# Designs tried in a protein design run: peptides against a protein of PDB entry 8HF1. Part 24

Target 1, 320 residues: chain A of PDB entry 8HF1
Amino acid sequence: NVMLYATKPTEVMVSFPHQEQVLTVTRLISAEIEKFYVSLDLMNIGVQPIRRSKSLQCLRDPSKKSFVKQLFNDFLYQMKEYGIYAASIAIISLIVEFDIKRRQAETLSVKLMHRTALTLCEKIRHLLVQKLQDMTYDDDDDNVNTEEVIMNFSTPKVQRFLMSLKVSFADKDPKDICCLVFVERRYTCKCIYGLLLNYIQSTPELRNVLTPQFMVGRNNISPDFESVLERKWQKSAIQQFRDGNANLMICSSVLEEGIDVQACNHVFILDPVKTFNMYVQSKGRARTTEAKFVLFTADKEREKTIQQIYQYRKAHNDIA

## One batch from the design tools (peptide; made by RFdiffusion4, then SolubleMPNN)

Design b1_p10_3_s1 (from b1_p10_3, 3 letters changed)
Fold by OpenDDE base, seed 3:
Structure b1_p10_3_s1 (fold): chain B 320 residues (1-320), chain A 10 residues (1-10)
Amino acid sequence: as target 1 above (320 residues)
Amino acid sequence: MEPVVYEEIK
């Protein structure tokens, strides 16, 4: 019996300094969101009709206020975890969502609530863009999408991720690349996708090498609320990655949802591996010869991360 | 920026 030892991917850890870049702008934005929450709690928007979805779906907040707070809390998470540049992209998604909700509002009070949220998002966008422009000393080149601006306004984690992409893929044949990037949150997929588009376009060694796509997991809360547009986007993104028209896929929880992606030569885990299933499923996509499985960890959490990987390896060997 | 340090988890 030739035990075909499936070539296990090389597991690599990249450490980054734990620097909380506490910029004055991030404190100001957080304080403006907190003030908005106080005002939001005082808004009388009436009782909204509970749409009886037949499934035991999480009781939609009948006030729709929790959804507004969720979007801003997700934005604050993106700003903290990925930096100001990523936040400048993430805020656009909130603007689009609140404008849609404002147009779809059945009552004047709900319309006003979404309008107030939208006004705050525009203020936040202005503060972020102004801060990105503070590094362009030259009055003539308003281009905030340079490699330098992206790197300087990204967290140490994102900086190490971008450097790892550049070192791994500079001047390579696009056909030899099949890369997955795993993130924890669905909103991070769009944010990191937008960041990577701008970074690749600003990095000569990557412009014709990396073609990114993103895929958000199906909303476990309701397959019925995936817009026809989101479902079309997911199908198109998967097909482009299968056809080799895209060679880097950013995803969250995609493998838990039974989306079959091809065997990859690189798997990057941008966020902490929180579950055994996430470890097994993400590592299980690094199946080519000499495949790499790359983890990012803060220096302070390095030892804890190593011990967690050893526990996951042991548990995986006990079930395999 | 400091070079990216890659550590193989053996």
Scores: peptide ipSAE 0.536, ipTM 0.927, DockQ to the pose 0.878
Fold by OpenDDE base, seed 4:
Structure b1_p10_3_s1 (fold): chain B 320 residues (1-320), chain A 10 residues (1-10)
Amino acid sequence: as target 1 above (320 residues)
Amino acid sequence: MEPVVYEEIK
């Protein structure tokens, strides 16, 4: 019954050109990761003892190689989907993770594996930063965190998203903003958060308007790998968003049942809506008067996106 | 850059 009286948000589509930015640097990075995978497969790290306290993931892959490959695959995805600027932030998260894993390594072979991964991440970071600096005409301004650099090294999707934030929120009262941004992948939350911090700081019209936070869903693969730090961060981020100390929240999953989040006036879906459940739950957060539910689509996928939304609307109305 | 066009899905 409460769903029937909720003012249905205005569903808005923002189209972006399908541009495969085939930069030489992205090809080089991809090739270096593929070479690393070959070397990683040849690494004998031995059979790691199955300790009962090791997460289900450590039970499934005692070599921990699949986890290393997953992080690099998620990085490659972020570089492709969000661009070089986002990748420069994403790689820092890999550096931090591999340094932690290197320090926690129970064996010299595992320590060496994570060290080799870390060295590759440092090389990738250098290649990305060097490419971001190629647009700074002034050799003296090492600041790659300008609005221009962020925009030029972002994918058309991210460019349209950032422009949408600027148009929607420029010079508004922070208290009038309650925004959710949904992304598909856990690691994308932190990447887009870092990008938004830099973009907001470089954009005068947003600097005192938007205060972003991020939250990732629980790691279904290993709740034990949720560091006490990550759990504290999630609780703090949600509380800041409830208290109005943050007005933009980036989420990789629909806020789990039991995370009460206020009604939002804007919901951005940065990645494709792949499931009916994602559609209903994300749209169901846009509950204020004049709430907007914003989708991003490539021009070539526009019609397919519209048809998918009509199917989801129909299915939602048949259940309501 | 081209302006952001908001298309309402009617």
Scores: peptide ipSAE 0.562, ipTM 0.937, DockQ to the pose 0.898
Fold by OpenDDE base, seed 2:
Structure b1_p10_3_s1 (fold): chain B 320 residues (1-320), chain A 10 residues (1-10)
Amino acid sequence: as target 1 above (320 residues)
Amino acid sequence: MEPVVYEEIK
């Protein structure tokens, strides 16, 4: 029973311009990934043994071509939805994952597949970093992690999100802040976390105010493939947030029922609210007297978003 | 940059 009797959070909408920043670099990267998919389909990796989990679920072998394509598709999504700065962080996560899988590869063919994927990730990283550097007029300042670079190479949604953080939390006591940021995808938690670390470090008004953490939702892939390290990280991140050592938590929309996260005063929904359950679960975390539930919408989708929220409010009141 | 406008959904 989520005590529905808590003070209803103020539901706030932040509009952003629907600008498709079509950068040449994003087209080049997309074309290189598509070219890689063609090459990947031609690779003979042999018959991979289906590892059965103890849970009888046919584990999708993470060494399969489909998993490699999933990671690059998630990267392409992040680049589109959050911008090339977020993509420069997201690609590092792919590099790490493919390097781990390359080392864990039981066959030379699988090892080669992950090596080829890794080589593509390094090329993509170079293209992204080069584009971020094109705005640094000073050839000597290799620091692509400035507020200006972050803002200019982020999507309008992310720009409005970062500005919302600055306006909401500038000069506040860190103890008075309990913020959740909901994103749809697991990998988005990591790239938005990395983006926020760099943004907070580059923004004097936030540097000693916001301490971000992230929680990666459990992979629907069997708990047997979640590294002991990932599970330890999740527990540590939640504990830091409970102890007040972190005051901003980035979550995937599936906060498992039972993560006792304290009552938050700010809940940001960075991605569209696609389900009634997501609405209720995320809104139900904003429980303080002045709690804000903040939605981001494109200007063109403003009316649709408002109507969807009214439908969810009605449905919630009919169940309550 | 344009200021962030918060619109309350009433």
Scores: peptide ipSAE 0.567, ipTM 0.938, DockQ to the pose 0.899
Fold by OpenDDE base, seed 5:
Structure b1_p10_3_s1 (fold): chain B 320 residues (1-320), chain A 10 residues (1-10)
Amino acid sequence: as target 1 above (320 residues)
Amino acid sequence: MEPVVYEEIK
């Protein structure tokens, strides 16, 4: 029970400028997705055969259109919140998912729907990669994974996060590091993981220092969609983090549901703390004597964030 | 880029 241990980590706030990233590419991508939604709404996919699979998701979306829209909305969120570099990684996850769904399609109409979504994802990928290449002299896709490209095409929040990692962990002993990174959304875990892999690989001071992993919480809504590979990956990632073979774990709020991880010395909250439970559970992982609990906030939301943390501290002290 | 400023929430 994380609440029983009144850990007093140092609570730190890192502010970032609220930039409306007015990139022409992000506007173009958003407009292409909106056009696709209009087209998707016009698609007649007929009555879908009810798969005998008791998946609540098949019951919620007999047309499977809402799931397609969800994935693109999740992508748009990642592009907005983390930047176009993170979006270039996020789009690959959509491509993989739509290709799986296309192959698993029970009807030609559903197969065509997922094919159209996949075609849009490939177009978006090309637009993103082309924009990342604007900073590279060479048209090689591998050249877009530099520290400079990652930083310049990340949101101010992600820039401050990456800089915080560099300042906190440059040239340290990997054994002295136990870091958690909390994100709101499960799909963000994989996106930020991919971004961190590339950033760490491009940053000499971190390359042999940070070994990231990610944990996606169990999809209680659709256990049937958890690939055997994903479940194996999750178990392996947790074990690697427990064994110290990984020292940075990216996780969503699903750590609340009983994934026991060791006491960490750093906890980064990359997304806004929306609930008292998230605050207590995430802060309760920063258990070492010198543990840091780091929050990221937009400058405009700084005061509101501080007041919210004071309210959560008060509420936590009233329960302890 | 501006340096990362850490503000302790007291």
Scores: peptide ipSAE 0.567, ipTM 0.939, DockQ to the pose 0.895

Design b1_p10_3_s2 (from b1_p10_3 with S1M E7I)
Fold by OpenDDE base, seed 3:
Structure b1_p10_3_s2 (fold): chain B 320 residues (1-320), chain A 10 residues (1-10)
Amino acid sequence: as target 1 above (320 residues)
Amino acid sequence: MEPVVYIPIE
């Protein structure tokens, strides 16, 4: 009986300092969004027809206002958790979404609401880009996409993540790399993907080594509203990762949905492990020989994180 | 910046 000792991945923790980047620009942006919420609550957009999709038991919040507030709250979360550089990428996704919604607006009042949201996003984008440019001392090089700018305008968590990628993968053969990066929220996948594209392009040791892709979980709330474009893009991204044309995949809770991805040699957990299922599924992808499972934690949460991992290990051994 | 320290979770 050859007990196939399932090669347990090496579990490691990377700690980061709790630095609240209290930038004046972050406070200004938050205050502008709060002022916009007050104005949005005063807008009369009329009664919106409840499109009952027959399949969805979840009462879609028929409030087009609630959706606008959700997107800005998601943006504020990105800015807080990942920093100003990540926020400059995240705001572009809001601009695209509000422009689509503005064009699709059936009423003048709804069109004006999305136009006002779009105008705020353009103001936020300008404030973010201007702040990124404040570090470029040379008037001639408007390139805010340098390794230095990315690092300086990222949170300590993102800084430690990028440094960990550089140390782990500098000058390696791209064929020897199969990396997963787990994040909590679906919109973070696209934001971190854009950040990694710019970081890899600005970092010579990684430029021909890492080829990132991202996957977002199927919208469990509304599979019917996953655009045909999003589904095509997800299928293409998975296929590129299977074919080895991409060697780093950013994903959220996608693995809970049974996406079959190959065995990986590196798994990074960028956000806190909140559930036993997330721990088992993410760790279960680190299956190659000498695979690494890397957790990121704030220094203040280190002990709590260790105790949580021990509880998850115990629970996993009791069911295995 | 300080080097990335990997702490083994034993």
Scores: peptide ipSAE 0.382, ipTM 0.905, DockQ to the pose 0.905
Fold by OpenDDE base, seed 4:
Structure b1_p10_3_s2 (fold): chain B 320 residues (1-320), chain A 10 residues (1-10)
Amino acid sequence: as target 1 above (320 residues)
Amino acid sequence: MEPVVYIPIE
């Protein structure tokens, strides 16, 4: 039980400016998704038979429309919280998922719904890539994966996170690094993983230093081939991290499910710490000598973040 | 870009 260890990592905060970068492209994308929601609500996909799988606590929305909306809402969140570069990676995951669901569709109406969602994702991808190319002289998609493009099209939070990685790990021995990056949402793990791969590849000081992996929460919901693949990927990623073949792990609340990961020397909390349990579990992974627990906060939320950490420390000391 | 400043949470 991670809660029983009196770990005293150095707790540090990195502040970032709260800039609502309202890009015209983000407004256009949001408006296209809202138009799609209106269209989606008008779609008659019929009554799907509620297969009560005994293991599904989640009421399968018989329409599957709520799931489509959830994916686009998660995308909109990623675009807002991490920036348009991260969104260009996130949209690919939606494309893959909607294409799989389109192929697996039991009815023509459901197939059409997923096709319409896929077409929107392709349009969004084009708008994002076109915006990333505004900084490149060449129309080649590979030129959008530079350190400059990644930094300029990332939110201040992500910029400070990437800079923190560079400062913390530049020219270090990979064996001396055991890093966790906590994010709130499961889909953010894949998005930040893709961003980090490109950033590390563009940053000479990190290329042979950081090897990222990600853990996605168990999709207990789908017995589908996708869930088997995801479980295989998770097991492989965890094993690579245990074996030291990966030294940076991006994870969500998956560690709450009793996944045993080694003691780490760095824990980054990229998203706000919303619960005491998240605080204790994530902090409880920073157990090595000189371990750091790094929080990211907007400048305007700095005091609120500090007060929240003091409350969590007090609550932890009252239980210990 | 501005340097990353780590602020200890004491």
Scores: peptide ipSAE 0.407, ipTM 0.913, DockQ to the pose 0.908
Fold by OpenDDE base, seed 5:
Structure b1_p10_3_s2 (fold): chain B 320 residues (1-320), chain A 10 residues (1-10)
Amino acid sequence: as target 1 above (320 residues)
Amino acid sequence: MEPVVYIPIE
């Protein structure tokens, strides 16, 4: 029970400017997804065979259209919240998912639906990569993974996060680092993991200093949807973090459900703290004497964020 | 880029 340990980490806020300028490419991508939704709504996929799989998700979306829309909405969220560079990584996860769903399709209509979604994802990937290449003189895909490209095509939030990592961990002993990064959404863990791998590799001061892993919380709705591969990955990632072979763990708020990780010296909250439980659980991981609990907030939401943290502190002190 | 400013939440 994390509440029983009155950890007093240093709570710090990092503010970031609101991004006013929407790039033309993001508008184009959003418009292509909206056009796709119109086409998707018109697709007659017929009566789907009721898979006897006890999974609540197959029961919730007999058409499998809502799942397709969910993945694109999740992508649009990542593109907005983390930027074009993060979106270029996020789209690959959609490509993989739609290719799996296409291969698993029981009907030609469902197969076609996932094929159309996949074709759109490939188009989006090309638009994103092309935009990343606008800063590179060479058409080589490897040149898009520079510190400069990552920073310039990340949102102010992600820029401040990456800078905070660099300032906090540059040239430090990897053994002295135990860092958690909390994100709101499950799929963001993998996206930010991919971004961090590329950023760390492009940033000499962080090479061999930070070894990231990601942990996706258990899908409570259906353990049957967790691939054996995902479960093995999660166990391996947690074990690597426990053994000190990884010193930065990206996780979603699902740590509430009994993933025991060691006491950390840094906890970064990349996304807004929406619940008291998330605040207590995440803060309760910053247990070392000099632990830092770092919140990222938009400048316009700074006051609201501070007031919310004061309310959570008060509520925590009243229970502890 | 502007330096990261850490604001203590007092």
Scores: peptide ipSAE 0.410, ipTM 0.915, DockQ to the pose 0.898
Fold by OpenDDE base, seed 1:
Structure b1_p10_3_s2 (fold): chain B 320 residues (1-320), chain A 10 residues (1-10)
Amino acid sequence: as target 1 above (320 residues)
Amino acid sequence: MEPVVYIPIE
């Protein structure tokens, strides 16, 4: 029971300016997605055969349209919260998902719906990549994966996170690092993983220091919808982190599911702590004597965040 | 960029 461990990690806050990226490209992308939603609502995809598993009823929008909208809404959220660079990675995950769904489509109408979604994702990817290339001075260096491009097209939150990693881990021994990064959403794990791979590769001080991995929670969908590939990936990722072959793990609510992860010396909470359980469980992974628990907050929400942490500390002490 | 400031949560 993680609640019983009186771990006293050093709790620290990193503040960042609340800047909405007012970019023309983000407005164009949002408008294209809204236009697509109107077209999607008008699509007649027929009544899908209800596979009678009662537990799956809540996730089977009989039209699969809600799932398509969920993926684009999660993309829009990631673009807003993490920036254009993160969005350029996030859109690839949508492309892969819609291509799988297109190939698995039982009807021509469902196949067409996923094809239309895929075409929109390819357009969005082009708009994002073009905007990232606007900062590359050399027309010949198609490499949008530089430290400068990553930093300039990331939100202030992500910028402060990357700077915090560089300050904390530059030129350290990889064996002395056991880092967790908590994010709210499942799809953010893979997006931030891709961003970190590129950032670490472009940052000499981190290239041989940090080896990231990611783990996503089980979908509330039946274990049967976790692809055999996702389950194999999760097992491999956990094993690599246990063996010290990976020293930074990006995760969402996965630790609530009883995944035994080793004691960590750094825990980063990239997104706001919304629940007492998330606070206790994430903090309960920072078990070393010198462990740090790092929260990221907008400057405007600093006081609210501090008060929320004091309430969670009080509630934790009243149970312990 | 401004330096990362770690604020202790006391």
Scores: peptide ipSAE 0.414, ipTM 0.916, DockQ to the pose 0.908

Design b1_p10_3_s3 (from b1_p10_3 with S1M P8K)
Fold by OpenDDE base, seed 3:
Structure b1_p10_3_s3 (fold): chain B 320 residues (1-320), chain A 10 residues (1-10)
Amino acid sequence: as target 1 above (320 residues)
Amino acid sequence: MEPVVYEKIE
């Protein structure tokens, strides 16, 4: 019996300094969102009709206020975890969502609530863009999408991730690259995708090498609320990655939902591995010869991360 | 910036 030892991917850790870059702008934005929550709690929007979604699990907040707070809490998470540059992209997604909700509002009170949220997002966008422009000393080149601006306004984690992409893929043949990037939150997929598009376009060594796509997991809440557009986007993104028209895929929880992607030579885990299933499924995509499985960890959490990986390896060997 | 160090998890 030739035990085909499946070539296990090389597991690699990249450490980054734990620097809380507490910028004045991030404190100001957080304080404006907190003030908005106080005002939102005082808004009388009436009782909204409970749309009976057939799936028992997600009690939709009948007030729709929790959904507004969720989007801003997700934005605050993106700003903290990925930095101001990523936040400038993330805020656009909130603007689009609140404008859609404002147009779809069945009552004047709900319309006003979404309008107030939208006005706050526009203020936040202005504060972020102004801060990105503060580094462009030259009056003429308003281009906030340079490699330098992206790097300087990204967290140490994102800086190490971008440097890892540059070192790993500079001047390589695009056909030899099949890369997955795992993130925890679905909204991070769009944010990191937008950041990577701008970074790749601003990095000569990557412009014709990396073609990114993103895929968000199906909303566990209900398959009925995936917009026809989101489902079309997911199908197109998967197909482009299968056809080799895209060679880097950003995903959240996608593998738990049974989306079959090809065997990859690089798997990057941008966020902490929180579950055994995430570890097994993400590592299980690094199946090519000499495949790399790359983890990012703060220096202070390095030992905890190593011990967690050893526990996951042990548990995986006990079930395999 | 300091170079990216890849540490193999043995």
Scores: peptide ipSAE 0.511, ipTM 0.930, DockQ to the pose 0.891
Fold by OpenDDE base, seed 4:
Structure b1_p10_3_s3 (fold): chain B 320 residues (1-320), chain A 10 residues (1-10)
Amino acid sequence: as target 1 above (320 residues)
Amino acid sequence: MEPVVYEKIE
């Protein structure tokens, strides 16, 4: 019944050109990661003891190699989907994670594996930062965190998203903003958060308007120090968003049932809506008067996106 | 850059 009286949000689509930015640097990075996978497969790390205190993920992969590959695959995805600038932030998260895993290594072989991964991340970071600096004409301004650099090294999707934020929120009262940004992957939350911090700081019209936070789903209950930090961060971020100390929340699609997030006036879906459940859950947060539900689509996928939304609307109306 | 066009999904 409450769903029937909720003012249906205005569903809006923002199209972006499908540009495969095949930069030489992205090809080089991909090739370096593939070479690393070959070397990683040849590494003998031995049989790691299955300790009950290890995360369920460590129980599934005693070699910890699949976890290393997952992080680099998620990095490659972020570089492709969000661009080089986003990748320069994403790689820092990998550096932090591999340094933690290196320090926590129970064996010299595992320590060496994480050290080798870390060295690759440092090389990738250097390649990315060097490419971001190629647009700074002034050798003296090492600040790659300008609006121009962020925009030029972002994918068309991210460019349209950032422009949508600027158009939607420029010079508005922060109290009138309650914005959700949905992304598919957990690691994308941190990446887009870092990108938004830099973009907002470099954009005068947004600097005192938007205060971003991010929330990741609880799926990696590793009982390690990292999981405790993530849980503390998640609780703090949600509380700041409830208290109005943050007005933009970046969420992964893995919002566990039971995270009570307030009704929002803007919901941005940065990644494709792959499931009916994602559609209903995300759209169901846009409940204020004149709420907007904004989708991003490539021009070539526009018609397919519209048809998918009509199917989801129909299915939602048949259940309501 | 081209302006952001908001297309309402009717």
Scores: peptide ipSAE 0.522, ipTM 0.933, DockQ to the pose 0.899
Fold by OpenDDE base, seed 5:
Structure b1_p10_3_s3 (fold): chain B 320 residues (1-320), chain A 10 residues (1-10)
Amino acid sequence: as target 1 above (320 residues)
Amino acid sequence: MEPVVYEKIE
């Protein structure tokens, strides 16, 4: 029970400027997705055969259109919150998912729907990669994974996060590091993981220092969609983090559901703390004497964030 | 880029 240990980590706030990233590419991508939604709404996919699979998702979306929209909305969120570099990684996950769904399609109409979504994802990928290449002299896709490209095409929040990692962990012993990164959304775990892999690989001071992993919580809504590979990956990632083979774990709020991870010395909250439970559970992982609990906030939301943390501290002290 | 400023939440 994480609440039983009154850990007093140092609570730290890192502010970032609220930049409305007015990139023409992000506007173009958003407009292409909106056009696709109009087209998707007009698609007659007929009555879908009710798969006897007890998946609540098949019951919620007999047309499977809402799931397609969800994935693109999740992508748009990642592009907005983390930047176009993170979006270039996120789009690959959509491509993989839509290709799987296309192959698993029971009807030609559903197959065509997922094919159209996949075609849009490939277009978006090309637009993103082309924009990342604007900073590279060489048209090679591998040149887009530099520290400079990652930083310049990340949101101020992600920039401050990456800088915080560099300042906190540059040239340290990997054994002295036990870091958690909390994100709100499960799909963000994989996106930020991919971003961190590339950033760490491009940053000499971190390359042999940080070994990231990610934990996606169990999809209680659709256990049937959890690939055997994803479940194996999750178990392996947790074990690697426990064994110290990984020293940075990216996780969503699903750590609340009883994934016991070791006491960490750094906890980064990359997304806004929306609930008292998230605050207590995430803070309760920062258990070492010198543990840091780092929050990221937009400058405009700084005061509101501080007040919310004070309320959560008070509520936590009243329960302890 | 501006340096990362860590503000302790008192």
Scores: peptide ipSAE 0.527, ipTM 0.934, DockQ to the pose 0.899
Fold by OpenDDE base, seed 2:
Structure b1_p10_3_s3 (fold): chain B 320 residues (1-320), chain A 10 residues (1-10)
Amino acid sequence: as target 1 above (320 residues)
Amino acid sequence: MEPVVYEKIE
């Protein structure tokens, strides 16, 4: 029972312009991924043994072509929803994952598949980094991690999110900040975390104010495939947030009901609230007297978002 | 850049 007692958070909406920044680089990257999918479908990787988990769930063998496609589809989503700067961080996560899988490959065919995926990721990384560098007039300053580069190569949603952080937390005591950022996808937690690290480091007003962490939701893939390292990282990140060593936590929407996270004063919903459960669970974390529950919406979807929140409020009051 | 406008959902 989340005691939905007295302090209803202030529900706030931040609108952003619906600008589809169609960059040539994003079209090129998408075309290279589609070309790769055609080549991937032609690859003979043989019959992979279905590893049965102890939990009787047919583990989707992470060596399968479908998993490779899922990672690139998640990357394409991140590039579209968060921008090319976030994509430059997201691609590194794919590189790391494909390199691990390449090393763990039991067959030469699977090893080659992951090597080909890795080669594509390096090409994508190069295309992204080159585009980020095109705005650095100074050929000598290889630092694509400036506030300006981050802002210019982020989507309007991410720009408004970063500005919201700056306005909300500039010159505040780090101890007075308990912030949650909800995102829909697991991989989005990592890329937004990396983006925030670079943004905070490049923004003097936030550098000593915000200390971000991220929590990756448990993969619906069996706990047997969650590396012991990922589980240790999750526990450490939660503990740092409890101890106040981190004051901003990026979470996937599935905070398992068992994660006792302290009462937060700020909850940012970076992705659309798709379900009543997500609304109740995320809003239920904003429990301080002046708690803010901040939604981001495109201007065109403003009315739809408001109506959806009213429906969720009504449904919540009918259950309470 | 335009300032961030916080609209309260009443």
Scores: peptide ipSAE 0.523, ipTM 0.932, DockQ to the pose 0.901

